Peptides against a protein of PDB entry 3PUK. Designs and how they scored, part 153

Target 1, 227 residues: chain A of PDB entry 3PUK
Amino acid sequence: ERGLKSVVWRKIKTAVFDDCRKEGEWKIMLLDEFTTKLLSSCCKMTDLLEEGITVIENIYKNREPVRQMKALYFISPTPKSVDCFLRDFGSKSEKKYKAAYIYFTDFCPDSLFNKIKASCSKSIRRCKEINISFIPQESQVYTLDVPDAFYYCYSPDPSNASRKEVVMEAMAEQIVTVCATLDENPGVRYKSKPLDNASKLAQLVEKKLEDYYKIDEKGLIKGKTQS

## One batch from the design tools (peptide; made by RFdiffusion4, then SolubleMPNN)

Design b2_p19_5_s4 (from b2_p19_5, 7 letters changed)
Fold by OpenDDE base, seed 5:
Structure b2_p19_5_s4 (fold): chain B 227 residues (1-227), chain A 19 residues (1-19)
Amino acid sequence: as target 1 above (227 residues)
Amino acid sequence: DKAEEELKKLEEKRKKYFS
Protein backbone atom coordinates (compact mmCIF):
# COMPACT_ATOMS: atom_id res chain seq x y z
CA GLU B 1 0.00 0.00 0.00
CA ARG B 2 2.66 2.48 0.97
CA GLY B 3 5.53 1.24 -1.18
CA LEU B 4 8.87 2.23 0.29
CA LYS B 5 7.16 3.34 3.48
CA SER B 6 5.84 -0.17 4.00
CA VAL B 7 9.25 -1.66 3.39
CA VAL B 8 10.83 0.70 5.88
CA TRP B 9 8.18 -0.03 8.46
CA ARG B 10 8.65 -3.77 8.04
CA LYS B 11 12.37 -3.34 8.47
CA ILE B 12 11.93 -1.33 11.66
CA LYS B 13 9.35 -3.76 12.97
CA THR B 14 11.66 -6.71 12.43
CA ALA B 15 14.95 -5.13 13.42
CA VAL B 16 13.76 -3.10 16.39
CA PHE B 17 10.36 -4.00 17.78
CA ASP B 18 10.45 -7.75 17.23
CA ASP B 19 13.99 -7.85 18.55
CA CYS B 20 13.11 -6.42 21.95
CA ARG B 21 9.50 -7.50 22.25
CA LYS B 22 8.31 -9.09 25.43
CA GLU B 23 4.72 -10.20 25.74
CA GLY B 24 2.71 -7.96 27.99
CA GLU B 25 5.54 -5.49 28.43
CA TRP B 26 5.28 -1.84 27.52
CA LYS B 27 8.25 0.37 26.78
CA ILE B 28 8.93 4.04 26.50
CA MET B 29 10.49 4.91 23.19
CA LEU B 30 13.02 7.70 22.89
CA LEU B 31 13.43 9.35 19.52
CA ASP B 32 15.72 12.02 18.18
CA GLU B 33 15.13 14.44 15.35
CA PHE B 34 15.84 11.99 12.58
CA THR B 35 13.96 9.00 13.95
CA THR B 36 10.96 11.18 14.75
CA LYS B 37 10.79 12.09 11.10
CA LEU B 38 11.45 8.51 10.07
CA LEU B 39 8.68 6.97 12.13
CA SER B 40 6.28 9.77 11.29
CA SER B 41 6.83 9.01 7.64
CA CYS B 42 6.00 5.32 7.82
CA CYS B 43 3.73 4.62 10.79
CA LYS B 44 1.08 5.93 13.15
CA MET B 45 0.94 6.02 16.90
CA THR B 46 -1.52 3.15 16.79
CA ASP B 47 1.10 1.07 15.03
CA LEU B 48 3.57 1.79 17.79
CA LEU B 49 1.02 0.86 20.43
CA GLU B 50 0.62 -2.50 18.74
CA GLU B 51 4.37 -2.95 19.04
CA GLY B 52 4.33 -2.38 22.79
CA ILE B 53 5.20 1.29 22.91
CA THR B 54 3.14 3.17 25.44
CA VAL B 55 4.59 6.59 24.82
CA ILE B 56 7.21 8.26 22.70
CA GLU B 57 9.43 10.98 24.03
CA ASN B 58 11.99 13.33 22.60
CA ILE B 59 15.46 12.34 23.73
CA TYR B 60 16.59 15.97 23.71
CA LYS B 61 13.98 17.07 26.22
CA ASN B 62 14.32 16.96 29.94
CA ARG B 63 12.25 14.02 31.05
CA GLU B 64 11.07 12.75 34.39
CA PRO B 65 12.30 9.34 35.46
CA VAL B 66 10.03 6.36 34.91
CA ARG B 67 12.17 3.87 36.72
CA GLN B 68 9.82 0.92 36.45
CA MET B 69 9.76 0.97 32.66
CA LYS B 70 12.34 -0.08 30.12
CA ALA B 71 13.31 2.36 27.42
CA LEU B 72 13.74 1.75 23.73
CA TYR B 73 16.19 4.18 22.20
CA PHE B 74 15.77 4.42 18.47
CA ILE B 75 18.29 7.10 17.65
CA SER B 76 20.90 8.25 15.21
CA PRO B 77 24.53 7.68 16.17
CA THR B 78 25.30 11.36 16.73
CA PRO B 79 27.12 12.99 19.61
CA LYS B 80 23.98 14.87 20.58
CA SER B 81 21.74 11.81 20.76
CA VAL B 82 24.36 9.69 22.45
CA ASP B 83 25.05 12.38 25.00
CA CYS B 84 21.37 12.49 25.86
CA PHE B 85 21.35 8.74 26.30
CA LEU B 86 24.41 8.95 28.51
CA ARG B 87 22.64 11.49 30.70
CA ASP B 88 19.81 9.03 31.16
CA PHE B 89 22.07 6.17 32.26
CA GLY B 90 25.51 7.63 32.88
CA SER B 91 25.15 7.69 36.64
CA LYS B 92 23.29 5.48 39.06
CA SER B 93 21.54 8.46 40.58
CA GLU B 94 20.42 9.75 37.22
CA LYS B 95 19.15 6.48 35.80
CA LYS B 96 15.80 7.41 34.33
CA TYR B 97 14.56 4.00 33.20
CA LYS B 98 14.84 0.37 34.21
CA ALA B 99 16.98 -0.62 31.25
CA ALA B 100 17.88 0.45 27.74
CA TYR B 101 17.44 -1.11 24.34
CA ILE B 102 19.51 0.88 21.87
CA TYR B 103 19.03 0.75 18.14
CA PHE B 104 21.15 3.02 16.01
CA THR B 105 19.98 3.98 12.56
CA ASP B 106 23.51 3.69 11.21
CA PHE B 107 27.05 2.76 12.13
CA CYS B 108 27.96 4.17 15.49
CA PRO B 109 31.45 5.68 15.51
CA ASP B 110 33.93 3.96 17.78
CA SER B 111 34.38 7.07 19.87
CA LEU B 112 30.69 7.18 20.72
CA PHE B 113 30.44 3.44 21.16
CA ASN B 114 33.35 3.46 23.57
CA LYS B 115 31.72 6.21 25.61
CA ILE B 116 28.59 4.12 25.93
CA LYS B 117 30.54 1.03 26.85
CA ALA B 118 32.55 2.85 29.47
CA SER B 119 29.73 4.67 31.22
CA CYS B 120 26.49 2.70 31.08
CA SER B 121 27.09 -0.80 29.75
CA LYS B 122 25.28 -2.44 32.65
CA SER B 123 22.01 -0.77 31.72
CA ILE B 124 22.00 -2.01 28.15
CA ARG B 125 19.88 -5.00 27.15
CA ARG B 126 20.36 -4.56 23.42
CA CYS B 127 22.69 -2.52 21.28
CA LYS B 128 22.35 -2.81 17.53
CA GLU B 129 22.89 -0.91 14.32
CA ILE B 130 20.04 -1.34 11.87
CA ASN B 131 21.16 0.73 8.87
CA ILE B 132 18.15 2.91 8.09
CA SER B 133 19.33 6.45 7.53
CA PHE B 134 16.82 7.84 5.04
CA ILE B 135 13.27 9.19 5.05
CA PRO B 136 10.73 7.57 2.75
CA GLN B 137 8.56 10.11 0.96
CA GLU B 138 6.62 8.22 -1.66
CA SER B 139 6.50 4.71 -3.08
CA GLN B 140 9.98 5.01 -4.53
CA VAL B 141 11.14 8.36 -3.21
CA TYR B 142 13.35 9.05 -0.24
CA THR B 143 15.27 11.96 1.19
CA LEU B 144 18.74 12.04 2.65
CA ASP B 145 19.49 13.69 5.94
CA VAL B 146 22.83 15.32 5.27
CA PRO B 147 23.10 18.86 6.56
CA ASP B 148 24.31 21.46 4.09
CA ALA B 149 24.84 18.87 1.39
CA PHE B 150 23.86 21.23 -1.37
CA TYR B 151 26.02 24.02 -0.07
CA TYR B 152 29.23 22.05 0.16
CA CYS B 153 28.80 19.94 -2.95
CA TYR B 154 28.21 22.94 -5.16
CA SER B 155 30.36 25.48 -3.39
CA PRO B 156 32.80 27.26 -5.66
CA ASP B 157 35.09 27.84 -2.70
CA PRO B 158 38.01 25.40 -2.80
CA SER B 159 38.35 25.69 0.96
CA ASN B 160 35.25 23.51 1.25
CA ALA B 161 36.88 20.53 -0.46
CA SER B 162 37.39 18.57 2.73
CA ARG B 163 33.86 19.22 3.91
CA LYS B 164 32.54 18.20 0.52
CA GLU B 165 34.18 14.81 0.87
CA VAL B 166 32.57 14.29 4.26
CA VAL B 167 29.16 15.21 2.91
CA MET B 168 29.50 12.91 -0.07
CA GLU B 169 30.56 10.06 2.18
CA ALA B 170 27.50 10.57 4.34
CA MET B 171 25.23 10.68 1.32
CA ALA B 172 26.73 7.50 -0.05
CA GLU B 173 26.16 5.72 3.24
CA GLN B 174 22.52 6.71 3.32
CA ILE B 175 21.95 5.59 -0.25
CA VAL B 176 23.46 2.22 0.60
CA THR B 177 21.03 1.85 3.50
CA VAL B 178 18.17 2.30 1.05
CA CYS B 179 19.56 -0.47 -1.11
CA ALA B 180 20.07 -2.69 1.90
CA THR B 181 16.53 -2.06 3.08
CA LEU B 182 15.13 -2.90 -0.33
CA ASP B 183 17.50 -5.84 -0.70
CA GLU B 184 18.73 -4.51 -4.00
CA ASN B 185 22.05 -3.88 -5.68
CA PRO B 186 21.14 -1.30 -8.27
CA GLY B 187 23.09 -0.22 -11.26
CA VAL B 188 24.12 3.32 -10.57
CA ARG B 189 23.21 5.86 -13.22
CA TYR B 190 24.19 9.49 -13.18
CA LYS B 191 24.93 12.60 -15.16
CA SER B 192 28.43 13.83 -14.46
CA LYS B 193 28.29 17.19 -16.18
CA PRO B 194 28.79 19.99 -15.55
CA LEU B 195 30.20 18.95 -12.17
CA ASP B 196 31.90 15.70 -11.20
CA ASN B 197 29.91 15.37 -7.99
CA ALA B 198 27.53 12.79 -9.38
CA SER B 199 30.36 10.62 -10.64
CA LYS B 200 32.19 10.75 -7.35
CA LEU B 201 29.06 9.96 -5.40
CA ALA B 202 28.26 7.07 -7.71
CA GLN B 203 31.70 5.61 -7.18
CA LEU B 204 31.32 5.87 -3.44
CA VAL B 205 27.93 4.19 -3.55
CA GLU B 206 29.18 1.37 -5.74
CA LYS B 207 32.15 0.74 -3.50
CA LYS B 208 30.03 0.70 -0.38
CA LEU B 209 27.45 -1.57 -1.96
CA GLU B 210 30.15 -4.03 -2.87
CA ASP B 211 31.48 -3.99 0.65
CA TYR B 212 28.03 -4.41 2.14
CA TYR B 213 26.99 -7.41 0.09
CA LYS B 214 30.32 -9.13 0.47
CA ILE B 215 29.94 -9.23 4.21
CA ASP B 216 26.19 -9.11 4.73
CA GLU B 217 24.48 -11.52 7.08
CA LYS B 218 23.14 -13.55 4.20
CA GLY B 219 26.56 -13.95 2.68
CA LEU B 220 25.16 -13.29 -0.76
CA ILE B 221 26.40 -11.02 -3.46
CA LYS B 222 23.40 -9.60 -5.24
CA GLY B 223 23.36 -9.13 -8.96
CA LYS B 224 22.59 -5.78 -10.45
CA THR B 225 18.94 -4.85 -10.13
CA GLN B 226 16.83 -2.27 -11.88
CA SER B 227 16.06 0.93 -10.16
CA ASP A 1 26.88 -10.25 32.25
CA LYS A 2 24.18 -10.01 29.62
CA ALA A 3 24.85 -6.38 28.88
CA GLU A 4 28.52 -7.01 28.32
CA GLU A 5 27.70 -9.90 26.05
CA GLU A 6 25.49 -7.73 23.89
CA LEU A 7 28.18 -5.14 23.51
CA LYS A 8 30.73 -7.81 22.73
CA LYS A 9 28.53 -9.21 20.00
CA LEU A 10 28.24 -5.79 18.46
CA GLU A 11 31.98 -5.31 18.64
CA GLU A 12 32.57 -8.59 16.90
CA LYS A 13 30.14 -7.70 14.16
CA ARG A 14 31.82 -4.35 13.71
CA LYS A 15 35.22 -5.99 13.41
CA LYS A 16 33.95 -8.25 10.69
CA TYR A 17 32.62 -5.30 8.79
CA PHE A 18 36.01 -3.65 8.69
CA SER A 19 37.94 -6.85 7.91
Scores: peptide ipSAE 0.112, ipTM 0.729, DockQ to the pose 0.499
Fold by OpenDDE base, seed 1:
Structure b2_p19_5_s4 (fold): chain B 227 residues (1-227), chain A 19 residues (1-19)
Amino acid sequence: as target 1 above (227 residues)
Amino acid sequence: DKAEEELKKLEEKRKKYFS
């Protein structure tokens, strides 16, 4: 069986690189914190060179313009990353690159999407949302990128209940992206914790998986796969 | 599959808008 890293790489290759590839053309790729970790986990610089990426830049940094080159933005749909993009192509600022291809690692909220539409739509040639919000570690191991997850999930303070819920939703969503990437509908297994957060998270994952795999392209309900 | 399909629709919608 193929490892999770290879599966993730194949998905990125097809969804991102193949989608914007042009023969003989090199692009600058802009990454944020999450996508830097993501790509680092499943590919090497040589792999990116083969996909037509000449340089990788951090989207948060004040970069020098390269106006003759197109930019590939592989970023999370966060206000911070989007704001950095808007500074690169905003109507009130000089464009740093020739054009932009944007690939979000998850659904881009309408609020952020509308900001993009309002300010730099003419500079964008692609705007897609891919479904990868996890970091592969080993063949069957991955990590989640949910800030403060540990703190809120294990907080004894009842005032953090709402935050705990938000964190669990985010974790569940990312777990579902793993399943989607692997095309699996697993039976969720867990070890109970003192606060039984694992059970709650499992229930959230199961609900989301049910919604995700409710009806396939043939109108059939997809059954459970092996865990 | 349903969620994936919906996301694909959004992708296409945005693609058409920016193309």
Scores: peptide ipSAE 0.043, ipTM 0.642, DockQ to the pose 0.075; fails the geometry check
Fold by OpenDDE base, seed 4:
Structure b2_p19_5_s4 (fold): chain B 227 residues (1-227), chain A 19 residues (1-19)
Amino acid sequence: as target 1 above (227 residues)
Amino acid sequence: DKAEEELKKLEEKRKKYFS
């Protein structure tokens, strides 16, 4: 039974590093908060070196230009991360790197995508969404990146209803990324609770799974798996 | 150019996602 960490690493290796690999070429890799945690959970620096990464930089920090090197952006599709990318390659500023390979951990919102397209398109050599929005902990354990999920999901305060829905949506999306990473289309099971959060989440997951596998990278439609 | 092609590919995938 292969550990989730190894599965995640294999996915990243295939979807990111193999995708942009060029023989003899080294890249600078830019990470944000989430992808820093993600990579730290499933690989070592030596692994990254083997994949042609010479140095890792935090996208949020001021960085010295390395104009002769291409940059691999492995980042979350957030305004903060995208804005940092835009500063690196935007027309208003001198480019920090030779070119950019962008790999988003999840679906990039149209608003952000359009900003990138409008200002930095010529600098982009790759732009992909790889759908890994979770942190592997152990062989069968992962953590979702949904702030205050417990608080909102179990809040008795009606004023939190809207936020609860947002959280549920985010959780569902991230669960789908786990399934995608594991190459599974599970029959969702849940245990009902008084607030029926599990049922709602299950429905969201089922819907999103259907949508994902209709347009997955391999164009495959899988039947329900036992998970 | 290559950049535009990459973005176009992604855009097409996105269209399918929302369809």
Scores: peptide ipSAE 0.102, ipTM 0.723, DockQ to the pose 0.604
Fold by OpenDDE base, seed 3:
Structure b2_p19_5_s4 (fold): chain B 227 residues (1-227), chain A 19 residues (1-19)
Amino acid sequence: as target 1 above (227 residues)
Amino acid sequence: DKAEEELKKLEEKRKKYFS
């Protein structure tokens, strides 16, 4: 049985590096907080060099222009990361890089997509969503990146109910990305005690799994598999 | 149902626009 780290790495190789690969061409790769953690969990710098990445830069930091090189943005679809990208290409000032390949780890909201389209469309060679929003830890262990998940899921304050729903939605979405990465449509199993959070989350996951496989690249609906 | 169709259309449009 293959480890989750190797599966995630293969997914990134196929969805990102193979997609923008050009023989003999080196790229600068821009990462945000999440993708830094993601890549560090499943690959080494030597692996990235083999994929044509010459250097890794933090998208949040000030960077010197390298105008002769293309940039690979592997980032989360967040306002912060998108704003940093826009500073590189969206101003009337000279662009920092020759062109951009953008790969989002999840679905990019229309508001952010439209902002990119309006400001930087001419600089973009690729813009794709690859649906990897989890961190692999062990062969069958992963962590979700949902801020304050513990706090809101177990909050006794009724005023947090709306936020709890948002958090659970985000968690469900990330779980679906794991299943998608592993090419599985499992039956969801859970422990409902002491709270009903697990039951609600399971329902959200099942619904999102159905949606995902209906709209996958192959347009095929897979039958339920064992978890 | 409706959301599924809209998302598929969006993905297709994005793919074509930045291909």
Scores: peptide ipSAE 0.038, ipTM 0.629, DockQ to the pose 0.076

Design b2_p19_6_s1 (from b2_p19_6, 7 letters changed)
Fold by OpenDDE base, seed 4:
Structure b2_p19_6_s1 (fold): chain B 227 residues (1-227), chain A 19 residues (1-19)
Amino acid sequence: as target 1 above (227 residues)
Amino acid sequence: SKVITVELSEEGVSGTVTE
């Protein structure tokens, strides 16, 4: 039995680094807040060097162009991260890198995907969703990045009802990636009380799992191959 | 098969993966 950290690293190695590997080529890797935490949880800088990464940059920061090098974007499918990418490769801006490989941690909404396609499709060599939206903390422990989840789930204020639903959806989406990463149909148990939250979360996870497997079975993968 | 638990606390959202 391998620990959760090892499983996550192995998946990233296969789905990201092996996918864009080119002999003798070094890449710059761009990370956002979540993927910084993710990689920190399951690998070392030496591991990344072995995978052909020469330097890591924060996508949110201003960066100097390195036009002779290709960039590997390992980012979450958020408007903020996507906007930063678009600034690097958008038609109205000078390209910072030679080309881009994009790996999203989870499902990228069509609106964001279309925005990317419309503005910088020619610069993208690869675009893929890898479905890892959790942090392995220990061999058998994970955490989710859902800000204020506890607050909204247990808030007695009716004005927070909408945000509660958003938080519940986010948790469900991330839990599905745990299942996907384990590559099996695990039993999911909800320890949170009251029961209404647990039941709602269970329903959401079940629905999203069904959707995930349907998409997988049909081979309906959102992505772009080398062009 | 594996069992996944989910727990919400003031510290955040966490869980376990066990057999």
Scores: peptide ipSAE 0.571, ipTM 0.945, DockQ to the pose 0.625
Fold by OpenDDE base, seed 5:
Structure b2_p19_6_s1 (fold): chain B 227 residues (1-227), chain A 19 residues (1-19)
Amino acid sequence: as target 1 above (227 residues)
Amino acid sequence: SKVITVELSEEGVSGTVTE
């Protein structure tokens, strides 16, 4: 069995780098907080160089334009990351890069996608969702980024019920990406107490898996535009 | 088929992937 890190890297290589690769072309890659952690968990800089990445930049930072180069945005579908992208391409006169390839780690809400389309569609060569919203920590260990999950899931305060639901949904969404990345339909087991949380999470995962496969059958590429 | 476990702790959400 291949380790989780290698599986993740292979998926990224196939879904991102192979997808936008052009012979002899180097790209600047823009990462956010999550994708920085993600790539750090499963590859080395040398690996990225082999995939045609010359420079890695933090999307949140101000960067000097490199107008002759295309940019590969490997980012989370968050307002913050999207806003940073929009700042790079929102103005025709101030485009930081020649064009953009966007790869979202997970489902990009229509609201964000529409915002992108409205402002910089002509700059985008590719926009794809790859469904990796977890970090492979070890060969068989992953982590999720769900802030305060423990707090809300185990809170005895009824006032936290709504937040608990949000947390549960977030966990379920990210777990689905584990399943998707493994390209299997694994059994999901929630080991923590109480049993009601386990049951709820299982139900949410099942539902979201169904939704995922429906979407996957239709394709996970939201759009491809060319200037 | 693989089995995914999920565990919550004060440190966050983690899990394992096993056969």
Scores: peptide ipSAE 0.573, ipTM 0.945, DockQ to the pose 0.615
Fold by OpenDDE base, seed 2:
Structure b2_p19_6_s1 (fold): chain B 227 residues (1-227), chain A 19 residues (1-19)
Amino acid sequence: as target 1 above (227 residues)
Amino acid sequence: SKVITVELSEEGVSGTVTE
């Protein structure tokens, strides 16, 4: 039993691979920096083969077209990753793959989503957000990817205040995905000084949890379980 | 109920999930 790693893998299997599975069909999977780390933390290549992935490619690299195969994009909702996707499908005559399934690790901003919709809608068979923005390191340990979080959160320089807010927001967003993955509303404890950071983070997490468990645009009710 | 901890260090952001 792999604990948090198992939970993450089961979610990915259900939300991504089972969602786009077709009998006898193989797909190329495109990963970015984060999803490479994510999958490496919770599965093996053999697991991916069992899920119908024949080849894994880095979305940031130039790749040869495989026009007869569909592509599974498992990527973060960043401008860089989205731009790479758009380059793959932006030209009707030169699309790299037969079609695309897109699974974002977290909330995709409307600006990015609209950009995709405007240019590549006909090529997209699925577009979902799966809400996993953390790395399971151990059975009970996770890490977040928030560059310079420590620096900005504890910076004495007032000029860093805006960046501190960005960092706090990012942490809160990613923490919510831990809750979502566990399908629970756990108690969140911020173990750092000063207390104002802990309070701010708690507030942000609370607000984002409320937003997450609201009725979505499709009228789906997300289950919330108290831990 | 589970408890999620969050901790900042120079190495990054980490935490635990416990009962």
Scores: peptide ipSAE 0.571, ipTM 0.944, DockQ to the pose 0.731; fails the geometry check
Fold by OpenDDE base, seed 1:
Structure b2_p19_6_s1 (fold): chain B 227 residues (1-227), chain A 19 residues (1-19)
Amino acid sequence: as target 1 above (227 residues)
Amino acid sequence: SKVITVELSEEGVSGTVTE
């Protein structure tokens, strides 16, 4: 079987680059913190050039307009990244780029999605969720980005119970994207103690996997829109 | 089938994918 890096790259190529590819067209790609790490983990700059990306920019930084070029936003569905996108296209007279293709790494909440539609719908050519919320570090190693996971999961303070639940939910959601990317329904083993955390996480993952595949089986297009 | 492991440490969340 192919290593995680290859699998992730193949998915990104198919779900993102092939989806918006147009012959002879170059795009500017906008990345956030997570997607910068993600692409760095599974491809080279030469690969991106081959996919029609001429320039990569950080979405959080100030950028000069390139109004003749379309932009590919490969970003996480966070308020911060969405706000940056909105700044690029929120004003009709001050659009930074010709049009936008948006690919979210994971499920975009309706609140954020509605904000985008309300403000920038005419500028968006494609909006899609691709469900990759992990970093392939090696052929068989991945990492997640769940801040303070260790602290809350091992906290003896009952006041942290609610936050622990939030952290576990986040981990489960991201683990589901590993399964989805592999196109597998693997067994999930939580190595950390205590056992109650392991059991809870396993249950959360199982439930979320069921939900994910139910949507897939019904042929529902999750997070896809096109103008 | 594959097995996904998850481990928490002070460095963050990591895991493996194995058969």
Scores: peptide ipSAE 0.579, ipTM 0.946, DockQ to the pose 0.614; fails the geometry check

Design b2_p19_6_s2 (from b2_p19_6, 9 letters changed)
Fold by OpenDDE base, seed 3:
Structure b2_p19_6_s2 (fold): chain B 227 residues (1-227), chain A 19 residues (1-19)
Amino acid sequence: as target 1 above (227 residues)
Amino acid sequence: STVITVEISEDGVSGTVKE
């Protein structure tokens, strides 16, 4: 089936597992809250074993060092997840693994990236952004994780205006990853009332899509393509 | 040809992808 789950899995397989795969090499994979949900939505443990993952660990938990093995970090670009990574590699005495491959689910802010470079650059073999910030729930259904989106979008309190903008930006960024995963510029329909929310979200998504399709992962300029 | 919908509800943010 060409369902959304299959599309997401194929992208992860290509962008993450195939990207760092070495013959005969097993890796430990570190996941955070979002990527745990993401992988559980589109693959089985047997699939991960086939991709060379021997153990899956939660990045937030205290873990025993396995210094002879390389680690694959599949994590969201958040301060919390990055801080956990830094604890694993930030000092020579605390280095838990042989080396690290980092795959962020979305754009990693320069502030976080600079923190990583300053303390752990020698331990990093790969750092990539794969642009999947949604969960495929069914063959044609996805969900976003935007806390209190409904509250801020529909709040009549003007004091929430700034928070509403933050929520709208977050939704737009995540929606763009849906489009990117489908590798097309689809028609987007917004079921939001009042119409100002729908219009604002449409504008944000359109603008971000334009930016995304200017430069692809290969560094090539691409035009918008509708399917 | 593909259409994406977005819905914001009390249950969260969700949508559909249809050809």
Scores: peptide ipSAE 0.590, ipTM 0.946, DockQ to the pose 0.774; fails the geometry check
Fold by OpenDDE base, seed 2:
Structure b2_p19_6_s2 (fold): chain B 227 residues (1-227), chain A 19 residues (1-19)
Amino acid sequence: as target 1 above (227 residues)
Amino acid sequence: STVITVEISEDGVSGTVKE
């Protein structure tokens, strides 16, 4: 049985590192908060070196230009991370790197994607979504990053209803990436009280799974295996 | 078949992946 950490690492290796690999080429890798945690959970620095990464930088920090090197952005599709990327490539005279490869951990909203495309398309060699929005903690354990999930899901205050929906949506999106990473359609069990939360989450996951296994923009059929 | 569990607690959201 393949441990969850190994599965995640293999997916990252295939979807990210193998995808942008060039013989003899080193890249700078830019990470955000989530991808820092993700890589820390499933690989070591030595693994990254083997994949052609010479330096890891935090995308949120001010960084010195390394104009002769290409950059690999492995980031979440958030306004904050995207804005940091745009600062690196938004000006022709102030480009920090030679070119960019962008790999989003999840679906990038069209608004953010269009913003990137409009600003610095010429600098981008690759832009893909890899659909890993969970952290493998153990061989069979994962965690999601959904701040205040418990608070909003169990809040008796009606004013929190909209935020509860946002939280539920976020959880569903991330759960789908677990399924995607396993490349199967698993049975999902929800431990939530009251029952309404479990039912709602189930519905959201089902809907998003259906969307995920549709024909992609390139006409590729995604495989679905029932386990 | 693989079973995925999801749990929401004060410590966050977690789950298991089991055959």
Scores: peptide ipSAE 0.590, ipTM 0.946, DockQ to the pose 0.758; fails the geometry check
Fold by OpenDDE base, seed 5:
Structure b2_p19_6_s2 (fold): chain B 227 residues (1-227), chain A 19 residues (1-19)
Amino acid sequence: as target 1 above (227 residues)
Amino acid sequence: STVITVEISEDGVSGTVKE
């Protein structure tokens, strides 16, 4: 069995680096909090150098322009990360890089996507979703980033029911990316008590998997903005 | 067939991937 880290790296290599690779071209890579953790979990800096990345920068930091270089944005589809991207390309005079390749770790909401299109479409060479919203911790272990999951899932307070649902949805979405990365329709087993949470999560995952495969089959992947 | 487990704990959400 190929370790989960290897599988994730292979997917990133294929979906991101191979996708935007140009012979002899070096890129600056912009990472957010999640993708920093993600890459740290499955590759080394030397690996990134081999993939044509010369410098890694934090998207949240104020960075000096390198206008002659293209930038590879490997980021989460969050308002914060998108806003940082928009700041880099929001005006012609303020463009920090020559062009952008954007790879979202997961589904980018239409609202964010439209915001990008409206302001930075000319600067974007590629925009793709790669569907990796988990961290491979070990060969067979992954973690999700769902804040307060335990609190809401096990809260006895009925007032937390709506938040519990949100948390469950978030977990399900991220679990789907595990399935997608493995390129298998795995059986999802939830071992945590109470059983009702397990059942609900399983149902949500199943539903989202169905949706994912339907979208994949129909090629309805949001049109790659190729500029 | 690959089996994915999910666990929710105070430390966060984690799981295993096993064939």
Scores: peptide ipSAE 0.590, ipTM 0.947, DockQ to the pose 0.621
Fold by OpenDDE base, seed 1:
Structure b2_p19_6_s2 (fold): chain B 227 residues (1-227), chain A 19 residues (1-19)
Amino acid sequence: as target 1 above (227 residues)
Amino acid sequence: STVITVEISEDGVSGTVKE
C-alpha cells in the first residue's frame, strides 16, 4: 500500500498541478501557513520545479509584482488568505500577476467565494477545492490543525459547550478529507475520553461523509467557474 | 478495510491510517 504522503502528493499533483499545467509555462506559487506545511510534508522543491513552479512565495508577505507571470494560489479557505489574494488582484493598478489559479484545500464558504467572484473574477482562470485539510506526518500518521481541541473537548466547564461543538465540527471536517483522500469509507475509531466525545465525533464524520459523497455523485463540483 | 484512528492530546490532534 502506498504511504499517506505519496497518496497526498498524487492527489495534489492531479488536482492542482495537472489541472493548471500549460506546456512551457512557469508559475509563481503562493502558499499560506497550512499549505506550506502540507507541501513540505509530501514533496520536495525539485518536485515543484518539475510541476512548473519557478518560485514559491508566502501569501502573507509583501511581494513584488511579477506581472508577466501567472500565479497559482494553493491556500486554505480562510478570510486571511482570501484577503491577501484580493490585495493581489483587487485593482488594476495593484494587480501583482498576470492571472490567478486558485486551489482551496477545503470547502470555501459562499461568503468568501462571492467576495472573490465580485472583486477578481476577471483575473481568475480556475478555482477549485481539493479537500485536503490534514498533514501526512508519516506513512500511516496524520495530524490535524485544530487549536485548543484538547482544552475544549475535555473542559468540565459547561460554558465551553458551544466552543466544544465548533472544535468537534472542525475535526470532523478535516477527518472527512482524510477519508476522501484515501478514496475509501474507512472505519473511524476515536481515542477520546469520555466516550460521548468519541460518539459525537463519529456521528459528525458519518454525516459529513454522506454529504461529501452525495455532492460527488451529483457532480456538483463547486468552483468550476471557468472565466 | 482501512481503519482511521483519531487522538486528541495536549500536543494536538493526530491519528493513524492502517489497513
Scores: peptide ipSAE 0.592, ipTM 0.947, DockQ to the pose 0.618; fails the geometry check

